# Peptides against a protein of PDB entry 7Z53, part 10

Target 1, 150 residues: chain A of PDB entry 7Z53
Amino acid sequence: PRIKNQADCIPFFRSCPACPGSNITIRNQINALTSFVDASMVYGSEEPLARNLRNMSNQLGLLAVNQRFQDNGRALLPFDNLHDDPCLLTNRSARIPCFLAGDTRSSEMPELTSMHTLLLREHNRLATELKSLNPRWDGERLYQEARKIV

## One batch from the design tools (peptide; aimed at target 1 R54 M56 S57)

Design b1_p12_3_s3 (made by RFdiffusion4, then SolubleMPNN; from b1_p12_3, 4 letters changed)
Fold by OpenDDE base, seed 4:
Structure b1_p12_3_s3 (fold): chain B 150 residues (1-150), chain A 12 residues (1-12)
Amino acid sequence: as target 1 above (150 residues)
Amino acid sequence: APPDDIAAQHTP
């Protein structure tokens, strides 16, 4: 579930931050983490978010990658476009916004960002391989099939 | 693993 007021939440994972004023319990947070491990957090549980996480510039079925930075040539999570980005407030000199896959939770739990990054890379690897094996598949099919494998 | 894990992290 999406929390409306993110300022009241500790975002340990992308899909559901822990909010002291909400009915979200520690167990729910653990369950969300488990769901994250199954890669559902990488793709987004809501269609608008899922679309934003995809690379829509081609028909390769890829997830969007960071357009500003890479990790030694490897893909990083794309930045989110938050009106009030808490990551920018943490270190004003760095000017690095929150990742779309793990915004504020990523700052508190680098392991989540790492996991999302790895799954992003794996998805894109799989999609690329699937495209090679099935050249006639469109981006939607490549995306969905890669998602099923991840 | 499903790619939706990345998207799920940023959804409030």
Scores: peptide ipSAE 0.012, ipTM 0.448, DockQ to the pose 0.055; fails the geometry check
OpenDDE base, seeds 1, 2, 3, 5: peptide ipSAE 0.006, 0.008, 0.008, 0.010; ipTM 0.369, 0.379, 0.407, 0.467; seeds 1, 2, 3, 5 fail the geometry check

Design b1_p12_3_s4 (made by RFdiffusion4, then SolubleMPNN; from b1_p12_3 with T1A D8A Q10H)
Fold by OpenDDE base, seed 5:
Structure b1_p12_3_s4 (fold): chain B 150 residues (1-150), chain A 12 residues (1-12)
Amino acid sequence: as target 1 above (150 residues)
Amino acid sequence: APPSDIAAQHTP
């Protein structure tokens, strides 16, 4: 069934299934699939991305969350800041940009988005709990310890 | 315009 009121949905940029597959595309798809098993994809494999995924405005060891939207009080993935945002092009009326996540497929596959969202919430929950248990831990310690548990 | 989600969470 087609969504009739597209203004109320988050757009996703779908890869063209008719596009010829390359080794790079296949590799990226495999990496995206492994993100369902390996939570490390939530944190980003590259250091610049990993830093962008963190909330560095405090010493709570949290991952960055969406600043515009929540899901019934629960955190959502932060938006990326793309010059040519493909997610905005998939639904111009919604004006919702792509999510930023450790996996670049986060805005192409809703299932992957959901997993990243759940793991984001879990990390932040763990970091919050660890802060209460260890008040002297700084943000780096909290982030790393929560990351180890997830 | 408000800062991006990233920028808003990188400065204490």
Scores: peptide ipSAE 0.275, ipTM 0.830, DockQ to the pose 0.403
OpenDDE base, seeds 1, 2, 3, 4: peptide ipSAE 0.009, 0.270, 0.008, 0.224; ipTM 0.412, 0.830, 0.396, 0.792

Design b1_p12_4 (made by RFdiffusion4)
Pose (drawn by RFdiffusion4):
Structure b1_p12_4 (pose): chain A 150 residues (1-150), chain P 12 residues (1-12); non-standard residues A16 CSO
Amino acid sequence: as target 1 above (150 residues)
Amino acid sequence: SVPSDILSQQTP
C-alpha cells in the first residue's frame, strides 16, 4: 500500500551473535542490560556510563543534569555526544542532541524522555533529603542509597 | 568519554 517499488526494502540489521562466526554453537543473541528491575535505565548497566551519569563536582550523590537548559528551573537530562546522532536530524536549526541516560533509547519518544527525566529528578530529590538527614554521608553513600530507593 | 554538556559537573 505504500512502497510500490519492489526493488526497495525495509532496512534491518541482524542482532549481534554471542558466539560470532561459529559453526558449532546454535546462534544466540545478547542482552546489554541488567535483567533485574533495578532502574538500570537511570543508572546504566556498564561501569563507565554509570560514572559519566553522576555529578562528580561535589559529594552530594547527584546524577548529572544538563548545563545549558532547564524546564522552568528543573533539571533536564544531560546531552550525549554520539557519533551517529539521530536527534539533530529531526530539526536542523534547533541543534538539540540526544540525551544521556541509563539506556541508549531515552530519546526515542519525548514521552519516554519525560519518564527518564522524572526519575533523574527524583534521584536528586532523594539524595538531597538524605543529606539533610545524614550529613556525615559522603557522595557515594548518598548515591547508593538514593539509587536503592529509586 | 565524558559528554561535553556535563564537564563542569565532572570537575571536583

Design b1_p12_4_s1 (made by RFdiffusion4, then SolubleMPNN; from b1_p12_4, 6 letters changed)
Fold by OpenDDE base, seed 2:
Structure b1_p12_4_s1 (fold): chain B 150 residues (1-150), chain A 12 residues (1-12)
Amino acid sequence: as target 1 above (150 residues)
Amino acid sequence: PIPDDILAQHIP
């Protein structure tokens, strides 16, 4: 069946297969590099969410990081503030709330959580370096310029 | 690391 609402689709692409000779059981894939990253899942597609994902306590243009936990000193995604947090209810012993990200599914799919975490760290790294290069830039400019590079 | 060409564009 064809999905009629394309706006709700997540684009996945399949590379062309290449089979050597008559071998149909083993497929080689043509490798492709995606040169553009749609980082809307990290930054948020809506302005209210985007603001909540930013560190607004300073003018460093940083994304918000977890205030309770770090990964060996490295940043983790901030927690969301959900009424009836499904993550807390799913595993009550873990006592870990859902993460806040541009994609609401970040806590539902560990692959997304990992990717968001990496891009969070990369953004903050870029913003920090841009601040060093451009001391006069305010937090908004640092954030936007880092976002463009990511 | 940020590529040099990108860094150069952001140097005042």
Scores: peptide ipSAE 0.025, ipTM 0.503, DockQ to the pose 0.030
OpenDDE base, seeds 1, 3, 4, 5: peptide ipSAE 0.012, 0.011, 0.023, 0.017; ipTM 0.428, 0.404, 0.520, 0.480

Design b1_p12_4_s2 (made by RFdiffusion4, then SolubleMPNN; from b1_p12_4, 7 letters changed)
Fold by OpenDDE base, seed 4:
Structure b1_p12_4_s2 (fold): chain B 150 residues (1-150), chain A 12 residues (1-12)
Amino acid sequence: as target 1 above (150 residues)
Amino acid sequence: AIPDDVLAQHIP
């Protein structure tokens, strides 16, 4: 039985089928991905969110990092600014708010959090390297180019 | 596209 209540469903979007021939029993999809890794969870698929995930304090094209905590000197995801932060409510003693990421699930699954963190670090590493190679690039260029590489 | 200068650094 299929779930009839769509409110209980996680929306997934499927790419268009590739139908080069008439009777292929296996559905092939058109690869619309421009990169090997879909990093939309890191960058955000919505422009307002994407902007909030960036470090706008400079022209280095960096993603925002946590301002309170680091992992042995390495960057962590920034905290979100939720009015009713469920992460704070879950464990009041921990006092750790939810992370801000391109995917709202970033604070729900440690594995996802880890992946986001790693890709955050990678982006910032790439942006830093790109800046060294191309010192005249502005923050937007650095951000976009790093995003393409990730 | 990955810039050539970036690629050059990763070419062994």
Scores: peptide ipSAE 0.027, ipTM 0.565, DockQ to the pose 0.026
OpenDDE base, seeds 1, 2, 3, 5: peptide ipSAE 0.019, 0.023, 0.020, 0.023; ipTM 0.489, 0.536, 0.480, 0.523; seed 5 fails the geometry check

Design b1_p12_4_s3 (made by RFdiffusion4, then SolubleMPNN; from b1_p12_4, 5 letters changed)
Fold by OpenDDE base, seed 4:
Structure b1_p12_4_s3 (fold): chain B 150 residues (1-150), chain A 12 residues (1-12)
Amino acid sequence: as target 1 above (150 residues)
Amino acid sequence: SIPDDILAQHVP
């Protein structure tokens, strides 16, 4: 993104800054996000988080998906298990916890949430396809190969 | 690093 004053920005994907106070239009913000897609936002940059983001119930190399909600049958990000979930506190009537993702800001920006969701679906799609093509690959192989493609 | 088997599916 074309940001001149990085002091007013927060770190974003691939160490790119995001400036909340910028007059960037919604479209430009989305474009900026898409131009600097980093898989670490979905997979996590740290191993403990990365493991928590994976579906460990099988050897399909999938990322974990929301177990309570779907978007017209399509996967959503899993919920986090925060001790003091700020998302629940923000709107108690909604009773929707914060999402778990590689980037903790996933629940703060709907656009970011959408991107995470799309890439989650893409990963799982790829992993599924890779499993079909390579039935003997274990979950780790499927996960890593799908991650490389995303 | 895309596996060849994946690439093969996208041959025009």
Scores: peptide ipSAE 0.025, ipTM 0.510, DockQ to the pose 0.024
OpenDDE base, seeds 1, 2, 3, 5: peptide ipSAE 0.023, 0.024, 0.017, 0.021; ipTM 0.464, 0.485, 0.431, 0.528

Design b1_p12_4_s4 (made by RFdiffusion4, then SolubleMPNN; from b1_p12_4, 7 letters changed)
Fold by OpenDDE base, seed 4:
Structure b1_p12_4_s4 (fold): chain B 150 residues (1-150), chain A 12 residues (1-12)
Amino acid sequence: as target 1 above (150 residues)
Amino acid sequence: AIPDDVLAQHVP
């Protein structure tokens, strides 16, 4: 059965199907991803969001990190700035707003939050390493190159 | 693609 209420659906996009000359019962598709890991949830698929996810205070090509909290000294996702933050409303005592990530689901599932966090850390690690290796690279190049590696 | 200069410097 299909879900009748579209509001309950999470949208997914697919690549074009592969059309071999032979009738294959199993649908294959063309892999359009250039990386092993689709990190679009970390970087954001929309440019305005992607910009908000970056640390623009320097030319290090870093993603923004949480300015209030760390995990034993390690970076956490930045907080979003929602007008009506549902995360604050669910638990007023916690006072933890929703995380900002490339995927709006970042605060819905701890597993997803963790993955985003890890990939955030990995990006920043890579960008830092790339800066060390290529000190003349600007923040844009560092960001893009790190993004490609992730 | 990872640039050659990056690869060359990251050879373990």
Scores: peptide ipSAE 0.025, ipTM 0.564, DockQ to the pose 0.026
OpenDDE base, seeds 1, 2, 3, 5: peptide ipSAE 0.020, 0.022, 0.018, 0.021; ipTM 0.460, 0.531, 0.496, 0.522

Design b1_p12_5 (made by RFdiffusion4)
Pose (drawn by RFdiffusion4):
Structure b1_p12_5 (pose): chain A 150 residues (1-150), chain P 12 residues (1-12); non-standard residues A16 CSO
Amino acid sequence: as target 1 above (150 residues)
Amino acid sequence: TIEEDKARYQTP
């Protein structure tokens, strides 16, 4: 009904196999995330990303926030610096990149981005309250406690 | 830039 040219096709990449190039093993695929319901979409599933998501400028246990833009004085997710950045293409003049989040698909829909941004703010809210209660806690403890709650 | 933005929250 839409593609009249049969020489055309819809693009598709096979998933990455767990055992590349093998003739012995039955091909299986890979999960890049923790299977647990643990808010890995907020905090990341690999140690370097997790650090990059954190605010390292102080001992407050905060996740990083966008430094150029706010939503009526509230935090937005930080930008990611991707090589193949699809978000810039949606509006050339706006030059607004994809967001950095615990998962790489946070910018797929603005509706989805809103949920990520919400959980970012909630973490920082909890970490702030926990600091008021327990001034002796360092940045790592505040981070872990808020993460546990979220 | 994104690099400058990251430097603001990664720098202690």

Design b1_p12_5_s1 (made by RFdiffusion4, then SolubleMPNN; from b1_p12_5, 5 letters changed)
Fold by OpenDDE base, seed 1:
Structure b1_p12_5_s1 (fold): chain B 150 residues (1-150), chain A 12 residues (1-12)
Amino acid sequence: as target 1 above (150 residues)
Amino acid sequence: SIEEEHALYHTP
């Protein structure tokens, strides 16, 4: 669905068709903001952050996933480990820390959180498939090849 | 890439 609040949120949506009621049978596309999530925001542009976003416990080339919660069996973004976690401070009753992602805004903007989550799942899916096709590839090779495909 | 594919859908 199209994001309505373009002033406060990043509009990541497809251009929609428009058919004005003037007997026009031709489906037209409305103008839309050209935007996408840079892969650097998913994987991290800096090496220390990029390493923290990876699952280093095995040689499967996976990104780290949340260890506390899942979405109907599907992966969620891992939590960050901040000394002064702003997410915990803004909603003390929920007690949910900030997510760890390449973009620091991921926990503040639901559309970014959703996109990062989807790309996380896609990366891990690709890495898993690449492992099955190439059993001798190590974690670094799997990670880099999956990153290229994403 | 998925990134490039998503960009195509945002082109008017």
Scores: peptide ipSAE 0.024, ipTM 0.439, DockQ to the pose 0.027
OpenDDE base, seeds 2, 3, 4, 5: peptide ipSAE 0.023, 0.023, 0.017, 0.023; ipTM 0.492, 0.421, 0.409, 0.428; seed 2 fails the geometry check

Design b1_p12_5_s2 (made by RFdiffusion4, then SolubleMPNN; from b1_p12_5, 5 letters changed)
Fold by OpenDDE base, seed 2:
Parts: C-alpha cells; structure tokens; sequence
Structure b1_p12_5_s2 (fold): chain B 150 residues (1-150), chain A 12 residues (1-12)
C-alpha cells in the first residue's frame, strides 16, 4: 500500500536482495526512496521549529543557513543545537553536528539532507527575487510567498 | 508549486 501522507512518513522501496561474493549467508537489502518529501517537512510542521528554521535577523523572508560552512558559496543547512548530538558521536573525526531541518531524519538520510539543502537554496532565491519585485514587502510576506511557490 | 511539480515524478 502507498503511503499518501508525505508529511509523516518517508517510504522506502525494497529491492531484491544481493549476496556479496561467494558467501550466500550474507544477505544485503537495498532500499531506495520512492517518493519526494513534502515541502512542509522542509519548513517544519510545527511553529516553534518553523521559526527556528527562519532567518529572523532581517526582513528578507529567508530560511536560516549554516553560519560555519558553505558549499562553494552556496548555502548549507544550519546546525541544530542538540544535547548529546548523535552526529558528533557517530563521526568523532568530522566534528560536524546534526543539521536542523523540518525533518529530524534529515541528518540520518543523505537524500533528505540534499533535498532540504536544494529547497533551502530555492526558497532563499525566490525570496530574494520577490524582494526585488516587491521592495515594500516585509519578511513575513516574502517568506510566505516564497513558501507558496516552492 | 515547485514541490508539487517534483511530486509528479516522484510519487510511488
């Protein structure tokens, strides 16, 4: 059965098992994301989280971006502030905390991380363009209009 | 929306 509520679940498609090498006792399962994540998970479904995902330092209607790192000048997701951050614990050498996103699984699933990053960039691009077209719009209007377009 | 357009090709 297909999961229709994309806001609550990320469906995985299970492919045929693969047995590496000659050891048939080891069965690997291959999973793939089968659906696009709802944009509501990018913006956050709860108001407190949604506010934390926004850049509240100005009236540009932007989503918050990473303050430590960029990808060749492009925005990355902001870091969360978690007690006993599991991302720091699982990869101690990298020293990278979990990302903050509308979905708590964003840091656990690279596909979600990438998607959220792209949509973050698109939102901010749209908000910037909307500001140019509508200079008198405040941050709330810019944010909401950009969100509707995404 | 952009998200809705993407969903057309990624809905199982």
Amino acid sequence: as target 1 above (150 residues)
Amino acid sequence: SIEEEHAKYHTP
Scores: peptide ipSAE 0.026, ipTM 0.429, DockQ to the pose 0.024
OpenDDE base, seeds 1, 3, 4, 5: peptide ipSAE 0.023, 0.025, 0.022, 0.021; ipTM 0.417, 0.418, 0.402, 0.370; seed 1 fails the geometry check

Design b1_p12_6 (made by RFdiffusion4)
Pose (drawn by RFdiffusion4):
Structure b1_p12_6 (pose): chain A 150 residues (1-150), chain P 12 residues (1-12); non-standard residues A16 CSO
Amino acid sequence: as target 1 above (150 residues)
Amino acid sequence: SLHLSPAQLNSL
């Protein structure tokens, strides 16, 4: 009904196999995230990304926030610096990149981005309250406690 | 030491 040219096709990449190039093993695929319901979409599933998502400028246990833009004085997710950045293509003049989050699909829909941004703010809210209660806690403890709650 | 994360820097 839409593609009249049968020489055309819809693009598709096979998933990456767990055992590349093998003739012995039955091909299986890979999960890049923790299977647990643990808010890995907020905090990341690999140690370097997790650090990149954190605010390292102080001992407050905060996740990083966008430094150029705010939503009526509230935090937005930080930008990611991707090589193949699809978000810039949606509006050339706006030059607004994809967001950095615990998962790489946070920008797929604005509706989805809103949920990520919401949980970012909630973490920082909890970390702030926990600092008021327990001034002796360092940045790592505040981070872990807020993460546990989220 | 204290510093801005790469995410914060990228967003400046």

Design b1_p12_6_s1 (made by RFdiffusion4, then SolubleMPNN; from b1_p12_6, 5 letters changed)
Fold by OpenDDE base, seed 4:
Structure b1_p12_6_s1 (fold): chain B 150 residues (1-150), chain A 12 residues (1-12)
Amino acid sequence: as target 1 above (150 residues)
Amino acid sequence: PLRLSPAELFSR
């Protein structure tokens, strides 16, 4: 019997089949992007932090990048400005501060550092491409649209 | 404690 009360139903989703041809016995699914990346750790979940992670020197919608170092011409995370910077205290001779990211753990684990760096580069790449495609978009729109795609 | 110092990334 059909359940009449929809409130009692739990929704389940199944991918649509792709049947190229009349005698296909094997059910193939249509390729679709059904996953997304929660990039809140990259952009920051709080507005003051989110603003500090942006490049506000232009209208290109970019995230801030490291001003001292690059990786073979590629962007690195910007440095934070902590009063008692634990990274500076860890190796006093190196004098390298902690990275600034949406997640405070970005300097604690190399895996997070790498992920944040890659997503930073991807955002800036997307924003640059979007500017090329949409020259009239301002920095806020470029930032938001790139953020939605990432 | 920090597992990685950013200094290690720039030392290479």
Scores: peptide ipSAE 0.048, ipTM 0.685, DockQ to the pose 0.033
OpenDDE base, seeds 1, 2, 3, 5: peptide ipSAE 0.029, 0.033, 0.036, 0.030; ipTM 0.680, 0.655, 0.653, 0.641

Design b1_p12_6_s2 (made by RFdiffusion4, then SolubleMPNN; from b1_p12_6, 5 letters changed)
Fold by OpenDDE base, seed 4:
Structure b1_p12_6_s2 (fold): chain B 150 residues (1-150), chain A 12 residues (1-12)
Amino acid sequence: as target 1 above (150 residues)
Amino acid sequence: PLELSPAERASL
């Protein structure tokens, strides 16, 4: 059965087929970028979530990072603050809560978690560089400009 | 517009 609730679907996009004008039986795609990184997964599509994903302790335009753990000195996603955290139930011994990201699935798929982590690091790197280039920019400007680049 | 620091401009 097809899912009727579209809200439960993850949209996938496909590149346009090539139109060579010839009768070809094999579908060809145009030579173009067929996928992109949706930054909304990193930044959040909703303003309240987006704010929660930011480091508001300074004017550096950074995304929030994990305050408990690092990956060999590199940033990890911050933890969410869920009342009933399902991630804690997966492995009670680990005691690792769900990560907070723009996508609620960030803790469901390790690949997605990794991607979000990398983009988090990239954003913060960009924001840091932008601060160096534009020392007068406030945190909002740095955040937005870095977001546009990512 | 992106601004470059004096050091960055000098390095270009």
Scores: peptide ipSAE 0.018, ipTM 0.555, DockQ to the pose 0.024
OpenDDE base, seeds 1, 2, 3, 5: peptide ipSAE 0.014, 0.017, 0.016, 0.017; ipTM 0.543, 0.551, 0.576, 0.558

Design b1_p12_6_s3 (made by RFdiffusion4, then SolubleMPNN; from b1_p12_6, 5 letters changed)
Fold by OpenDDE base, seed 4:
Structure b1_p12_6_s3 (fold): chain B 150 residues (1-150), chain A 12 residues (1-12)
Amino acid sequence: as target 1 above (150 residues)
Amino acid sequence: PLRLSPAELASQ
């Protein structure tokens, strides 16, 4: 039976189906995603954090990288600046701060640290390539376009 | 809790 009073209904929206090409009876949704990977954990979901994760020293649209360490010449995550940094307190002899990332768990889970690092490198690679293709783009445009491609 | 260093990351 059709519900007559719309006020009694909770609106749900279903994604549009993809066009059937053959005898497929399975309803496939249209992929509206612009990228395969949700990189919000890398860029940060809050604007103040997102700004802190960027390299603001130039107009290249880059994410900030570690200023003390590299991995065979390749970028690592930048360090955070925490009051009572738990990473520093955990091992006082090592004197290594926690990493700064969009995900606060970046220093606690090896898999997250690795993924953040890889996506950081990929973003900076893309931004560099986009700059070569579009020399007049400023840092904001380069950053946003690279973020959309990742 | 676990805390990772750049050296530990590079060794992966």
Scores: peptide ipSAE 0.026, ipTM 0.678, DockQ to the pose 0.034
OpenDDE base, seeds 1, 2, 3, 5: peptide ipSAE 0.022, 0.024, 0.026, 0.024; ipTM 0.647, 0.659, 0.681, 0.658

Design b1_p12_6_s4 (made by RFdiffusion4, then SolubleMPNN; from b1_p12_6, 5 letters changed)
Fold by OpenDDE base, seed 3:
Structure b1_p12_6_s4 (fold): chain B 150 residues (1-150), chain A 12 residues (1-12)
Amino acid sequence: as target 1 above (150 residues)
Amino acid sequence: PLRLSEAELFSL
C-alpha cells in the first residue's frame, strides 16, 4: 500500500542493474565502489564524500570527528547532515542523527559503527604519528600516507 | 594486517 505521509518517508533508491547481454537470471547491481582493500568504508569511494569525511580546518591529515560527543576523550564518528535522517526518524526523542562514514551503513548496526569508529581513531593516530615523524608533510601527504597504512 | 582483517569483515 502507498504511504500517504511522505514527510516521514525515508528515500530509498534501488541501484541500477548490471545487465549484460546474456541469459543471466540473477540480478546484479552495478558496483560503483572502489576496492574493498583500500578501506573505502572509512574514506569513501567518491571524492565529494571523501572530502566531507576529512578535517580540512588544519594541515594534519585527520579525518573529521564528532564535534558534540567523545568517548572518554576518544573520537566518535561525525554526524551526517541528511534532510530526512533515518536515525532521527527512528527515535525522535533521542535526537541523534546518523553517523557519517565512507560506508552508508555505518549507523545501521552497532557492530559496524564500532568498527568505523576504531578505524577512524586508527587513521587519526597514524596521521598524528606521521606528523611527528615528518613535520614538513602537509595535510594531504599525511592523509594519504595514513590511508595507505590503514 | 589491518587491511586483511578489515577486508574479511566488510566483504560480508
Scores: peptide ipSAE 0.024, ipTM 0.615, DockQ to the pose 0.028
OpenDDE base, seeds 1, 2, 4, 5: peptide ipSAE 0.019, 0.021, 0.016, 0.018; ipTM 0.595, 0.593, 0.509, 0.536

Design b1_p12_7 (made by RFdiffusion4)
Pose (drawn by RFdiffusion4):
Structure b1_p12_7 (pose): chain A 150 residues (1-150), chain P 12 residues (1-12); non-standard residues A16 CSO
Amino acid sequence: as target 1 above (150 residues)
Amino acid sequence: ALLERNQGPLLH
């Protein structure tokens, strides 16, 4: 009904196999995230990304927030610096990149981005309250406690 | 470099 040219096709990349190039093993695929319901979409599933998502400028246990833009004085997710950045293509003049989040698909829909941004703010809210209650806690403890709650 | 870009005065 839409593609009249049969020489055309819809693009598709096979998933990455767990055992590349093998003739012995039955091909299986890979999960890049923790299977647990643990908010890995907020905090990341690999140690470097997790650090990059954290605010390292103080001992407050906060996740990083966008430094150029706010939503009526509230935090937005930080930008990611991707090589193949699809978000810039949606509006050339706006030059707004994809967001950095615990998962790489946070920008797929604005509706989805809103949920990520919401949980970012909630973490920082909890970390702030926990600091008021327990002034002796360092940045790592505040981070872990808020993460546990989220 | 990604971490540095994520830092600044805004916290909330």

Design b1_p12_7_s1 (made by RFdiffusion4, then SolubleMPNN; from b1_p12_7, 7 letters changed)
Fold by OpenDDE base, seed 3:
Structure b1_p12_7_s1 (fold): chain B 150 residues (1-150), chain A 12 residues (1-12)
Amino acid sequence: as target 1 above (150 residues)
Amino acid sequence: DQQAANQGPRLF
């Protein structure tokens, strides 16, 4: 269906195609993700995103968490900062931005959001336990060791 | 552009 009311348009972008060889007619998208199993959905595939996903205010090796809301004391995903935030546009009265995770689809549906939240909590749990066991470890080591376990 | 490329296959 084509939306006739342009005032209520939600921004949507189709993935860019990779340039095929001369004899390839199948459209494939450009891959900008890591090529190995590394939990990139949690940690991101690029260094700038990875840094934004971390709590850099201390040396505990933690991922960033929501600063406005908690679930009975448990962490929620932090909010993203999108110029054209589809979550804000979908429900303008709620004024709840999309969540930030390693995968941009983290706010696509509640079930997916829950999985991202679970993995974030698990990382932070692991980092906390590792800090308890190894008090002299710095934040970078804690983060990397927790990441290896996830 | 870059954001669209990172979306990967849609889950539904």
Scores: peptide ipSAE 0.018, ipTM 0.422, DockQ to the pose 0.035
OpenDDE base, seeds 1, 2, 4, 5: peptide ipSAE 0.016, 0.014, 0.000, 0.015; ipTM 0.401, 0.377, 0.222, 0.376

Design b1_p12_7_s2 (made by RFdiffusion4, then SolubleMPNN; from b1_p12_7, 7 letters changed)
Fold by OpenDDE base, seed 2:
Structure b1_p12_7_s2 (fold): chain B 150 residues (1-150), chain A 12 residues (1-12)
Amino acid sequence: as target 1 above (150 residues)
Amino acid sequence: SQQAANQGPRLF
């Protein structure tokens, strides 16, 4: 039976299983994350996501920031654009969409949200400083160099 | 102001 009272429910969806063939005794999860230390929780593990996490409106190498809210002038994570936004469903009165980050869990745990926000700010700080030090660097180089430092 | 309208929750 499906639970009809959804007012106090947090919608979670299970990851797709990886089936190794004949020996299906233990459910394994598909892992699409990058396997090396690259701060993929911030930058994403796939190119389309990585592009969506960047501010592509200029050549400053910045990560995208929230366009609706700031924290006393400081950047917040950008909102995602989900068809069935679980964050909106979790608290319908708050009407706050899920954040977009390299880690899809960024909105599920406030601790992750805070850390991602911090690292977002740090990246943008680094990119800004790198631009000051290297005025001839384009946005791609600024982004990549800041990403390497983070 | 637009800045005041854009104030979200304070994280830091």
Scores: peptide ipSAE 0.018, ipTM 0.378, DockQ to the pose 0.073
OpenDDE base, seeds 1, 3, 4, 5: peptide ipSAE 0.006, 0.011, 0.007, 0.006; ipTM 0.289, 0.351, 0.265, 0.272

